# Ledger of designs, part 69: peptides against a protein of PDB entry 7BBL

Target 1, 86 residues: chain A of PDB entry 7BBL
Amino acid sequence: IAQESLESQEQRARAALRERYLRSLLAMVGHQVSFTLHEGVRVAAHFGATDLDVANFYVSQLQTPIGVQAEALLRCSDIISYTFKP

## One batch from the design tools (peptide; made by RFdiffusion4, then SolubleMPNN)

Design b2_p20_4_s1 (from b2_p20_4, 8 letters changed)
Fold by OpenDDE base, seed 3:
Structure b2_p20_4_s1 (fold): chain B 86 residues (1-86), chain A 20 residues (1-20)
Amino acid sequence: as target 1 above (86 residues)
Amino acid sequence: MSLEEFVAAAEARIAELRAV
């Protein structure tokens, strides 16, 4: 009985996680998203687009603790998590 | 990038992941 190698299993797992991430981004289209940033900062914004290579979020109507920004750029490296209603 | 370009790129990447 042939068994799938550990390396092959890990490769499939990584691919599955990447696909899940991409599908979540697609689901954000046309919706307001709540982002959790470092130091417990939470912001909400309308999703515009993201650069898959640079890993940046282009958003609008960004609600921050100190005000609202019409247009903004969020670096993926600064985002801990996000939630939204599909 | 534009929303259109983003959607197209994301869908293409997903297809590539499944093809491997």
Scores: peptide ipSAE 0.500, ipTM 0.903, DockQ to the pose 0.820
Fold by OpenDDE base, seed 2:
Structure b2_p20_4_s1 (fold): chain B 86 residues (1-86), chain A 20 residues (1-20)
Amino acid sequence: as target 1 above (86 residues)
Amino acid sequence: MSLEEFVAAAEARIAELRAV
């Protein structure tokens, strides 16, 4: 009886995690998202789109400690975590 | 890209992941 290799199991696990991530992005569409950045900085913005490969976040109405930006780009490397209501 | 293009691209990527 055939047994799935460890490599195949790991590949499926990675694929599942990637799908979960992509579905979370889809769920953000049209919603305000709260982002936690480095040094304890928290911002909120309306999700627009991302670059799927680089994971740049194109957002609008970015609320920062110093004001609101109509449109902005958040780099994935700047983001620690995010939360939102679907 | 537009929002519509993003949604289409993301859904296509998910389909590709499931195909492997």
Scores: peptide ipSAE 0.499, ipTM 0.903, DockQ to the pose 0.801
Fold by OpenDDE base, seed 4:
Structure b2_p20_4_s1 (fold): chain B 86 residues (1-86), chain A 20 residues (1-20)
Amino acid sequence: as target 1 above (86 residues)
Amino acid sequence: MSLEEFVAAAEARIAELRAV
């Protein structure tokens, strides 16, 4: 009985996580997303699109502590986490 | 990036992941 190596299992696990991530992005389309940024900064914005290579978030109606931006770009590296309601 | 471009790219990437 041939069994998948641990390394191969990890590869599949990573692939599964990546797929879940991508599907979450798709689910975010048209919805307001709450982003937690560095130093406890929290913003909310409507999801537009994501650059899959750089993982930049293109958003609209970004609610920041100092006002609302009609359109904005959020860098993935600046995002700690995000939540949304599908 | 437009929404259509994003959706297409995301779905393509998902397909790639499943094909591996």
Scores: peptide ipSAE 0.502, ipTM 0.903, DockQ to the pose 0.820
Fold by OpenDDE base, seed 5:
Structure b2_p20_4_s1 (fold): chain B 86 residues (1-86), chain A 20 residues (1-20)
Amino acid sequence: as target 1 above (86 residues)
Amino acid sequence: MSLEEFVAAAEARIAELRAV
């Protein structure tokens, strides 16, 4: 019985990871998310939307060390990690 | 985009991933 190629298996694995990521974004809807940025900066914001291709995060009520921004954009490249309670 | 549009787009992308 022919087995799926390694490359094909890797493609499916990447697809599965992408799906998990997207589902996590959907789970953020209506919730506050804590973002860890570079140099130990941590911010919290309410999730609004993302650009699925660029992975920009559109958020509201961004709590930063120096104040609150009503509407903000967080670039995926600036984000080290995030956490939230579903 | 609006939140609603985002949700729709995300769900569509998930469906596409599964269709491959």
Scores: peptide ipSAE 0.500, ipTM 0.903, DockQ to the pose 0.816

Design b2_p20_4_s2 (from b2_p20_4, 10 letters changed)
Fold by OpenDDE base, seed 4:
Structure b2_p20_4_s2 (fold): chain B 86 residues (1-86), chain A 20 residues (1-20)
Amino acid sequence: as target 1 above (86 residues)
Amino acid sequence: MSLEEFVARLEAEIERLRAV
């Protein structure tokens, strides 16, 4: 039986992860999202949009430990993880 | 970019990935 190459397997895995990510963004539309940032900081914000190439998050009503920002930009480099209620 | 445009872009990208 012909076996798929490691490179091909990695390619499929990357594609699957990318699709899962994009579908999560679709599910975020119109919802509040909780973001975990560095140093254990957690914030919540309403999802607006992303730059699909850079994956910057454009959000509104960002709730931080020191107050609320009406509009904000969260860079992927700042985000460890996120969760939300679909 | 409008929300409609953003959603359309997401859906298009997902479809592109499936085509490969």
Scores: peptide ipSAE 0.492, ipTM 0.899, DockQ to the pose 0.601
Fold by OpenDDE base, seed 5:
Order: structure tokens, then sequence, then C-alpha cells
Structure b2_p20_4_s2 (fold): chain B 86 residues (1-86), chain A 20 residues (1-20)
């Protein structure tokens, strides 16, 4: 029985993480999501869609410390974490 | 794209990952 290489194991691990991410996006559809951004900034918005490659989050009713934006774009690079109630 | 198309893309990508 051939043992899979470390590279193959890492590949499977990455695939598993990617799947978990994508499933979380599915679960977000139609829900309000709370995002933690850099410097501890927290915002809430209704999830619309995302670019699967760049991971831009297209959201609506974005509640920021300054006010509410009807439509907005959040870059994945700006997001530390997110939570939501499915 | 529509929401339906977006969901379809997500599901397709998930299936692709599981097939590898």
Amino acid sequence: as target 1 above (86 residues)
Amino acid sequence: MSLEEFVARLEAEIERLRAV
C-alpha cells in the first residue's frame, strides 16, 4: 500500500479547509453576518455574494461605526473573522 | 450573477474539491 506523501497530506488538508470555507458561505446566504476587521473594528451586514478567487464580500445594509451603507464591498484581506446565526 | 448562479458555483466547487 503506497503511503501518501507529506505534500499530498497537505493538499488534502487545504482542500478540507477550502470546503469548510465554501460551506460557510452557503450558510451565510440570506443572513446577517458580523465581521471583525483590522484594529478590532466590528461591522454587521447582510451577505450577498463573494468572488470565489479574490474573496470579495458583496454585502448590503453594512452597519459601521460611522453609519449604514446600503451596498458595500468587504475585502477578505480586511477580515479577521466572521460569525453568524445560520 | 444571480443568487442561484452563485449558490450553484459554490456547490460545484465543493464537489470538485471532494473529487480530487
Scores: peptide ipSAE 0.495, ipTM 0.899, DockQ to the pose 0.672
Fold by OpenDDE base, seed 2:
Structure b2_p20_4_s2 (fold): chain B 86 residues (1-86), chain A 20 residues (1-20)
Amino acid sequence: as target 1 above (86 residues)
Amino acid sequence: MSLEEFVARLEAEIERLRAV
């Protein structure tokens, strides 16, 4: 019985994680998303699109502590986690 | 890029990953 190499296993694992991420983006389309940022800051915004390579989040109606931004860009490095209602 | 194009791109990438 042939066994999969370690490298092949790692490749499949990376692919699985990437797919999960992309599927979350698909599910996020057209929905309001709650983002947890650094220092305990939470914001909410409507998901527009993302840069698949850089993972920048392009959002609208971003609710921040100081008001609402009609359009905004959230850098992946600023985001700790996100949740949304599919 | 339109929303439609974005969704299509996502789906294409997912399909590519599944095909590997």
Scores: peptide ipSAE 0.493, ipTM 0.899, DockQ to the pose 0.698
Fold by OpenDDE base, seed 3:
Structure b2_p20_4_s2 (fold): chain B 86 residues (1-86), chain A 20 residues (1-20)
Amino acid sequence: as target 1 above (86 residues)
Amino acid sequence: MSLEEFVARLEAEIERLRAV
């Protein structure tokens, strides 16, 4: 019988990863998120929204090593990983 | 973009991915 092409398999894999990402955003809504940035910097902030195309994170009450920012923007390229409690 | 609209966009995109 015909088997799925490599290209089709890759497409499904990409779709699965995209879905996992989007579901994580849904889970972040209304929660504080811990972000790991470059050079070992870690910050915590309340998730507001994101640009789904570029993945800019709009957050509030950003806790940094030297203080708290009421409103802030985190670019996806600056973020290594994030964790939160759903 | 309201929070309601943001959530709706997320859910719509997830559903689109599953429909393919």
Scores: peptide ipSAE 0.492, ipTM 0.899, DockQ to the pose 0.665

Design b2_p20_4_s4 (from b2_p20_4, 8 letters changed)
Fold by OpenDDE base, seed 4:
Structure b2_p20_4_s4 (fold): chain B 86 residues (1-86), chain A 20 residues (1-20)
Amino acid sequence: as target 1 above (86 residues)
Amino acid sequence: MTVEEFVARAEAEIARLRAV
């Protein structure tokens, strides 16, 4: 019986992961998100949107150690991880 | 980018992923 090639299997796996990622972003809409940045810096912000191509995060009310930024951009390269409560 | 624009784009991409 026919079997998928390794490349085809990997392609499907990547597609599935991409969908899961996008759904997690959608679930994040309207919620405050906690971001872990480099050097142990942690911030919280309300999620607005992302650039789906490069995963830039457009956020509001960014709480930083030195104050609150009304609007901010968090580049994917700056983010180690993020969490939120649904 | 607005939230509405983001949601629309994300949902469209999900639809494309499922169509393949």
Scores: peptide ipSAE 0.614, ipTM 0.932, DockQ to the pose 0.824
Fold by OpenDDE base, seed 3:
Structure b2_p20_4_s4 (fold): chain B 86 residues (1-86), chain A 20 residues (1-20)
Amino acid sequence: as target 1 above (86 residues)
Amino acid sequence: MTVEEFVARAEAEIARLRAV
């Protein structure tokens, strides 16, 4: 009987995860996002865009423990998690 | 990049993923 290979199944799974990620980014457009960074630091900012290849986050009105930055760039490697209200 | 460019790029990539 015909059966999909293991490699093909894994490829479809990876594609599904990538699509889910992209759709979540699109849902953030125009919303404030809460980011959890290293050492328990939390910041809030308005989502602008991302570099899909490098995974940089372009944000505005970044609220930090020591003040507000009008515009900022967050590196994906610095982000542990994020949440937002649609 | 701009918001418009980001949205266009993301939607195009989703379309390519579905086409495979």
Scores: peptide ipSAE 0.614, ipTM 0.932, DockQ to the pose 0.819
Fold by OpenDDE base, seed 5:
Structure b2_p20_4_s4 (fold): chain B 86 residues (1-86), chain A 20 residues (1-20)
Amino acid sequence: as target 1 above (86 residues)
Amino acid sequence: MTVEEFVARAEAEIARLRAV
């Protein structure tokens, strides 16, 4: 019986995780997302797009303590966590 | 980038991942 190599299994596992991540991003499309940033700052915005490599978040209607920004870019390095309701 | 472009890119990558 032919058995898949360990390296191949790891490759499939990585691929599965990547797909899951991408699907989660797709699920955010058209939804408001709550972002927790450094210093305990929380903002909400509508998800638009992401750089799949750098994972920059392109969002709209960003609600910040200072006000609402029509369009904004949130870098992953600035984000502690995020949540949304599909 | 636009939402449409993002969706297209994401779906294309998913398709690529499935092909490995």
Scores: peptide ipSAE 0.617, ipTM 0.932, DockQ to the pose 0.888
Fold by OpenDDE base, seed 2:
Structure b2_p20_4_s4 (fold): chain B 86 residues (1-86), chain A 20 residues (1-20)
Amino acid sequence: as target 1 above (86 residues)
Amino acid sequence: MTVEEFVARAEAEIARLRAV
């Protein structure tokens, strides 16, 4: 029985990780997400979409220390971590 | 981009990944 090449195995592994990432994004749709930003800033917003490649987050009802912004764009570079309840 | 467009795009990419 022929063995799958290392290159092919790595390709499948990358594909699996990419799919897992995409499914996590899909799971956020319609949910409020808590974002941890730099300097201890924490915000919450409803996830709308992302551009998938750059991972910019298009969100709504962004709750910040100074108020709520109806629509906002969060750059991936500004985000330390995020969590949500499915 | 709308939520609907995002969902469709993400699901399409997942399908593409599975087809490789």
Scores: peptide ipSAE 0.613, ipTM 0.932, DockQ to the pose 0.831

Design b2_p20_5_s1 (from b2_p20_5, 7 letters changed)
Fold by OpenDDE base, seed 3:
Structure b2_p20_5_s1 (fold): chain B 86 residues (1-86), chain A 20 residues (1-20)
Amino acid sequence: as target 1 above (86 residues)
Amino acid sequence: AAARVEALEAEYRALVAAAA
């Protein structure tokens, strides 16, 4: 009986996570996204683009507790999670 | 797996380029 190796199983799992991320980006284009940042800060902004290698988010109309920024850059290290309506 | 990932990345780049 043929059995898939542990390394092969882990590789498929990593690929599945990467695919889920990419599909979220596809659905995000042209929509407002809510980001959860560190220290309980939550902001909303219109999605612009990302760097697929570094996962930087270029956004517009960033709504923050102290006002709205026309354009901004959110680094991967700044973001805990995000949600949006596709 | 790698082929599917690369296809999704290409699709994303095309979508962003079309929207820009």
Scores: peptide ipSAE 0.487, ipTM 0.879, DockQ to the pose 0.812
Fold by OpenDDE base, seed 5:
Structure b2_p20_5_s1 (fold): chain B 86 residues (1-86), chain A 20 residues (1-20)
Amino acid sequence: as target 1 above (86 residues)
Amino acid sequence: AAARVEALEAEYRALVAAAA
């Protein structure tokens, strides 16, 4: 039986993760999302959009520990995890 | 797999555009 190359296996793995991420985004649009940031900081915001290439999150009504920001840009590198109710 | 990913990205862009 033919064996899939290592490169092909890695490609499938990356594709699977990308698909999972995209499906998450699809379900996220139009909903409030809770983000976990560094140092245990948690914020909530209404999802606006993301840059699929850079993975920046454009959000509104961002509730932070020091107040609410009407509009904000969250860098993917600042986000540890997120949760939301579909 | 790649084709499915591209389709999902297209769906996302369309959904965001519709929600804007």
Scores: peptide ipSAE 0.492, ipTM 0.880, DockQ to the pose 0.814
Fold by OpenDDE base, seed 4:
Structure b2_p20_5_s1 (fold): chain B 86 residues (1-86), chain A 20 residues (1-20)
Amino acid sequence: as target 1 above (86 residues)
Amino acid sequence: AAARVEALEAEYRALVAAAA
């Protein structure tokens, strides 16, 4: 019985995850996103754009515990998770 | 599936550009 290699399976899995991520970004444009950061910090902001290579999130009206930032950059490494309503 | 991924990336860039 023919079976794809482990490498092929892993590649397909990575592609699937990337596709899911990209579809999320597509649905995210123009919407407010809630980000969960380290140490339990949670912020909300309007999605602006992201660098697909680095995955930095450029956002506006960032609501933080100490106030609102008109514009901000959230690095992927700072983000634990995010949610939004499409 | 690289082609499909690249297509999605292009679609994203176009959408963001249109919204800006």
Scores: peptide ipSAE 0.493, ipTM 0.881, DockQ to the pose 0.806
Fold by OpenDDE base, seed 2:
Structure b2_p20_5_s1 (fold): chain B 86 residues (1-86), chain A 20 residues (1-20)
Amino acid sequence: as target 1 above (86 residues)
Amino acid sequence: AAARVEALEAEYRALVAAAA
């Protein structure tokens, strides 16, 4: 019986994860997003764009514990998770 | 699979450009 190689299966798995991420970004455009950062810090901001290679998040109206920042850049390494309503 | 990923990336770039 013909069977897909392990290497091919891993390639599909990586592609599936990338696709999931990209669909998340597509749904995120034009919406406010809540980000969980390190040390329990949680912020909310309006999504602007990302660098698809590095996954930097360009956002506006960033609500932080100490105030609102009109425009900001969130690095992927700063972000633990995020949620939003499509 | 790679083609579908590239298509999604293109859709994203187009959507962001349209929203800018």
Scores: peptide ipSAE 0.493, ipTM 0.881, DockQ to the pose 0.830

Design b2_p20_5_s2 (from b2_p20_5, 9 letters changed)
Fold by OpenDDE base, seed 3:
Structure b2_p20_5_s2 (fold): chain B 86 residues (1-86), chain A 20 residues (1-20)
Amino acid sequence: as target 1 above (86 residues)
Amino acid sequence: MELRVRRLEEEYRRLVAARA
């Protein structure tokens, strides 16, 4: 019986995670998203785009405790999680 | 990269470009 190599198994696993991520992005475009940041900070914003390589999130109408930012950049490293209604 | 991933990335690029 032929078995898939460890390298190819790992590649498929990474591809599966990447696919989940990309599908979430596709569903997110044009919707308001709630982002959970560090230290329990939560913000809401409309998703605009992201750099597929760096995963910087370009958003609009970012709601923060100190006001609304018309346009903003959220670094992937600042984001713990996000939720939205597709 | 697997084919499905490439297709999704291309789809995303087209979608974002259309909104720009």
Scores: peptide ipSAE 0.480, ipTM 0.883, DockQ to the pose 0.807
Fold by OpenDDE base, seed 2:
Structure b2_p20_5_s2 (fold): chain B 86 residues (1-86), chain A 20 residues (1-20)
Amino acid sequence: as target 1 above (86 residues)
Amino acid sequence: MELRVRRLEEEYRRLVAARA
């Protein structure tokens, strides 16, 4: 009985996380999403799309503490987490 | 798992393209 190598285990772990991410994106299409950003900032916006390579979030009707932006780009590095209701 | 991830990415691309 051969045991899976450490590298193979890490590969599966990364793939599992990627799959979870992709499934969340699929579920977000057409829905409003709440994003938690740094410094306790929370915003809500309608999901548009993402660049699967860069992972930027393209959204519309972004509700921020100072107003609403018709269209906006959220950098992945600024996002801590997000939630939505499928 | 790699193949499954690729299928999900393809599905996403199609979904977004159809909606745009």
Scores: peptide ipSAE 0.481, ipTM 0.883, DockQ to the pose 0.874
Fold by OpenDDE base, seed 4:
Structure b2_p20_5_s2 (fold): chain B 86 residues (1-86), chain A 20 residues (1-20)
Amino acid sequence: as target 1 above (86 residues)
Amino acid sequence: MELRVRRLEEEYRRLVAARA
């Protein structure tokens, strides 16, 4: 029985994750997104754009526990997860 | 797989540009 190589499986897995990410970005445009950051911090902001290569998030009306920031940059390394309503 | 990814990236760029 022919079996897919480990390398091929890993390539498919990476491609699948990238595709899922891109589809989420497409659905995210124009919507408010809730981000979960480290230490249980949760913020909400309107999606602006991302750097597809680095995954930086450019957002507006960022609601933080201590106030609202008109415009902000969220680094990928700061984000644990995100959710939104399409 | 890679082709689909590239198409999605292009679609994203067009969408963001249209909103700007």
Scores: peptide ipSAE 0.481, ipTM 0.883, DockQ to the pose 0.803
Fold by OpenDDE base, seed 5:
Structure b2_p20_5_s2 (fold): chain B 86 residues (1-86), chain A 20 residues (1-20)
Amino acid sequence: as target 1 above (86 residues)
Amino acid sequence: MELRVRRLEEEYRRLVAARA
């Protein structure tokens, strides 16, 4: 009986996660986003763009616990989660 | 699903380019 291999199942799962991520980015453009970083650090910033391959967030008006940066770069690997209002 | 991913990536690139 023909059955999808474990490898194929994992491939579909990865694709589903990537699709979810991309849809969130599309909805995020032009909006302020709240990011939760490591060690409980929370920041807010206006979404600019990302490098889909490098996994970086280019943002503006980044509000951090110690100040505001007009422009900044956030690494996806340092982001635990994010929220925004579409 | 992989095809949809590629289409979404292209849509994103076009959207960001339009804002620049």
Scores: peptide ipSAE 0.484, ipTM 0.885, DockQ to the pose 0.865

Design b2_p20_5_s3 (from b2_p20_5, 8 letters changed)
Fold by OpenDDE base, seed 2:
Order: sequence, then C-alpha cells, then structure tokens
Structure b2_p20_5_s3 (fold): chain B 86 residues (1-86), chain A 20 residues (1-20)
Amino acid sequence: as target 1 above (86 residues)
Amino acid sequence: LEERVRRLEEEYRRLVAAAA
C-alpha cells in the first residue's frame, strides 16, 4: 500500500492552513476587524486588502489608543490575531 | 487542495478589486 511521503503531508498541511487563511480574508472583505497586536494593544479597523504574498493588511479608519488613522498598513509580524463578524 | 487554494486567491483578488 502506497503511503504519502512526509514532504507531501507537509505540503498538504501548509495548503490547509493557507486555505483557512484565505477563507478568513474573504470573509473580512468589507468588514471591520479587531486586531490584537503585541503588548496587549488592540485596534479596530475596516479591512481594505491584503498582499497575499507579503501578508500586509491595508486598512482604513484604524482606531488606535491615541486616535484614528484614516488609512494604515499593518504588518503581519505586528498581528497576533484578528476577529470579526462576518 | 492546492488547486482550491489557487481558486480562493483568485476569488479574493476579484472581491477586493470589485470593492475598491
């Protein structure tokens, strides 16, 4: 019985995670999203777009602790998690 | 699965473009 190689298994795992990510992005389009950043910082913003390759989040009306930014770029490395209401 | 990912990416691009 042929068995899937470790490389193939890992490839599928990566693809599964990518799919999950993409589905979340699809659901985020046009919605306000709450982002959890480092140091306990939480912000909310309207989702604009994401660079699928670099994973930068382009958002608008970013509500920060010190005010609202009309437009902003959130780097993937700055984001711990995000939540939203589809 | 990889094919599905490709389709999802295409769908995303279309949605974002349409919303812009």
Scores: peptide ipSAE 0.389, ipTM 0.846, DockQ to the pose 0.860
Fold by OpenDDE base, seed 3:
Structure b2_p20_5_s3 (fold): chain B 86 residues (1-86), chain A 20 residues (1-20)
Amino acid sequence: as target 1 above (86 residues)
Amino acid sequence: LEERVRRLEEEYRRLVAAAA
């Protein structure tokens, strides 16, 4: 039997990662999320929406070490990880 | 699998619109 090409395997891997990401977004809608940023900084905010193409996070009530921002934009490149309670 | 991804993106848009 024929073996799946490397290109096809990589395509499936990328699609699997994208699916995992999307499912996490679906679960975050309407919930507070904790983000881990650079230098171990952690912030919490209510999830609003994301730009699926650019991967920006639009959030509200962002709790930071120096105060709370009513609304804010978090770039995916600034985020190390995130957690939430579904 | 790519078709599943497309459907998930559509579901996301619907959920966000409903929650907004």
Scores: peptide ipSAE 0.380, ipTM 0.844, DockQ to the pose 0.832
Fold by OpenDDE base, seed 4:
Structure b2_p20_5_s3 (fold): chain B 86 residues (1-86), chain A 20 residues (1-20)
Amino acid sequence: as target 1 above (86 residues)
Amino acid sequence: LEERVRRLEEEYRRLVAAAA
């Protein structure tokens, strides 16, 4: 039987991950999100928007260990994971 | 699948614009 090329398999895998990411973003709009950062730091903020290409998170009411920031930008490289309640 | 991804990106842009 014909077998799908490795390149094609990788392309499908990337597309599947991209879809999961986008669906999570759609579900986050208008909701508070909890982010896990490095060194075990956890913050919560209201989701605003992201740059679909760079994956920066624009948020509001960011609750940090030392205070609340009205608006902030979280870089994808600073984020380990996130969770929220749809 | 890639076409579906494109549609999701468009939906996101519209949703964010509406919420702003």
Scores: peptide ipSAE 0.381, ipTM 0.844, DockQ to the pose 0.852
Fold by OpenDDE base, seed 5:
Structure b2_p20_5_s3 (fold): chain B 86 residues (1-86), chain A 20 residues (1-20)
Amino acid sequence: as target 1 above (86 residues)
Amino acid sequence: LEERVRRLEEEYRRLVAAAA
């Protein structure tokens, strides 16, 4: 059998990461999530949804250092990391 | 694996739609 090409290996690696991401999203639905943003800003919010292409997070009851927003949009590019309790 | 990813995306869409 033909050995898997480098491109194919990279493709599988990307797919594996995508799967991990998607499984985390599925587990996140209906739960509060804590986000770490730039400049050490940390916020918590209830997960609503995300667009699978851009990975924007649509959340509710966003708790920020200056108050609570009923609904908000968090850009993936602004998120350093996030955690939640399944 | 890529096929599994596709299925997960579909599952997510259904789940989010139901929660909306």
Scores: peptide ipSAE 0.384, ipTM 0.845, DockQ to the pose 0.885

Design b2_p20_5_s4 (from b2_p20_5, 8 letters changed)
Fold by OpenDDE base, seed 4:
Structure b2_p20_5_s4 (fold): chain B 86 residues (1-86), chain A 20 residues (1-20)
Amino acid sequence: as target 1 above (86 residues)
Amino acid sequence: AELRVRRLEEEYRALQAAAA
């Protein structure tokens, strides 16, 4: 029986992760998302859009420890994780 | 899997375009 190469397996694994990410983006549209940033900082914001190539997050009503920003840009490098209720 | 990824990206772009 022909067995899939390691390279092909890795390719499928990367595709699966990308698919999971994209599905999460589709699901969070129009919803408030909780972002965990560095140093234990947590913020909440309404999802607006992303750059699929750069993975910047354009959000609104960003709740931070020092106040609320009507609109903001969150860089992928600043985000550790996120959660939301579909 | 890669085909689904492309379709999802296209779906996202279409959704964003419609919302703009």
Scores: peptide ipSAE 0.439, ipTM 0.861, DockQ to the pose 0.883
Fold by OpenDDE base, seed 5:
Structure b2_p20_5_s4 (fold): chain B 86 residues (1-86), chain A 20 residues (1-20)
Amino acid sequence: as target 1 above (86 residues)
Amino acid sequence: AELRVRRLEEEYRALQAAAA
């Protein structure tokens, strides 16, 4: 059989990760999400929307260590991971 | 795989547009 190039393999891998990300976004719509940020900081918020190009997360009812913000923007670069119940 | 990605992105955008 034809040998798939390394570049093609990497391309498929990137696509698979992107697909997983997008499916998670679709699943978290309307749900509360727990975000793990740097320095062990964890916050919870209701997912609103995100810019697929910039990957900014627009959320509501953001619970932070110092209080609750009705509306907030989280940058993807600040997020280590997130979890939620579908 | 890339085609599925594009479809998912379009689906997300459509969902957000409908919710706005």
Scores: peptide ipSAE 0.434, ipTM 0.859, DockQ to the pose 0.884
Fold by OpenDDE base, seed 3:
Structure b2_p20_5_s4 (fold): chain B 86 residues (1-86), chain A 20 residues (1-20)
Amino acid sequence: as target 1 above (86 residues)
Amino acid sequence: AELRVRRLEEEYRALQAAAA
């Protein structure tokens, strides 16, 4: 029987993960998002945009432990996970 | 699947462009 190559299977797997990510971004537009950062720090902000190449998050009304920042940039490397209500 | 990814990226870019 014909079998898909391992390389092709890996490509499909990567595509599936990328698709899930992109769909989450589309659903995130216009919503407040809770970000979990390093050292147990959690912040909330309204989603603005992302750099699809680098995955930086441009947000507004960033709520931090010491106050609110009107606008901010969250680096992908600083983010462990995020949640939001669609 | 890769085609869907490309479509989603284009959709996102279009959405962001319209908002700018």
Scores: peptide ipSAE 0.434, ipTM 0.859, DockQ to the pose 0.890
Fold by OpenDDE base, seed 2:
Structure b2_p20_5_s4 (fold): chain B 86 residues (1-86), chain A 20 residues (1-20)
Amino acid sequence: as target 1 above (86 residues)
Amino acid sequence: AELRVRRLEEEYRALQAAAA
């Protein structure tokens, strides 16, 4: 019985995560998304776009504790999680 | 899996292009 190598297994695992991420992006487009950032900060914004190579989120109407930003760029590294209603 | 990923990326790019 042919066995899948560890390297192949890891590659498949990464692909699975990437797939879930991409599916969430597809469902997110045009919707308001709630982002959980560090230090318990939570913001809401309308998703605009993201660079598939550079994990930056381009959003609009970003609601922050200090006010609303018409347009903003969120770095993926600053995002812990996000949720939205499809 | 890799094929599906590529397809999803293409779909995303197409969606973004259509929205622009």
Scores: peptide ipSAE 0.439, ipTM 0.861, DockQ to the pose 0.855

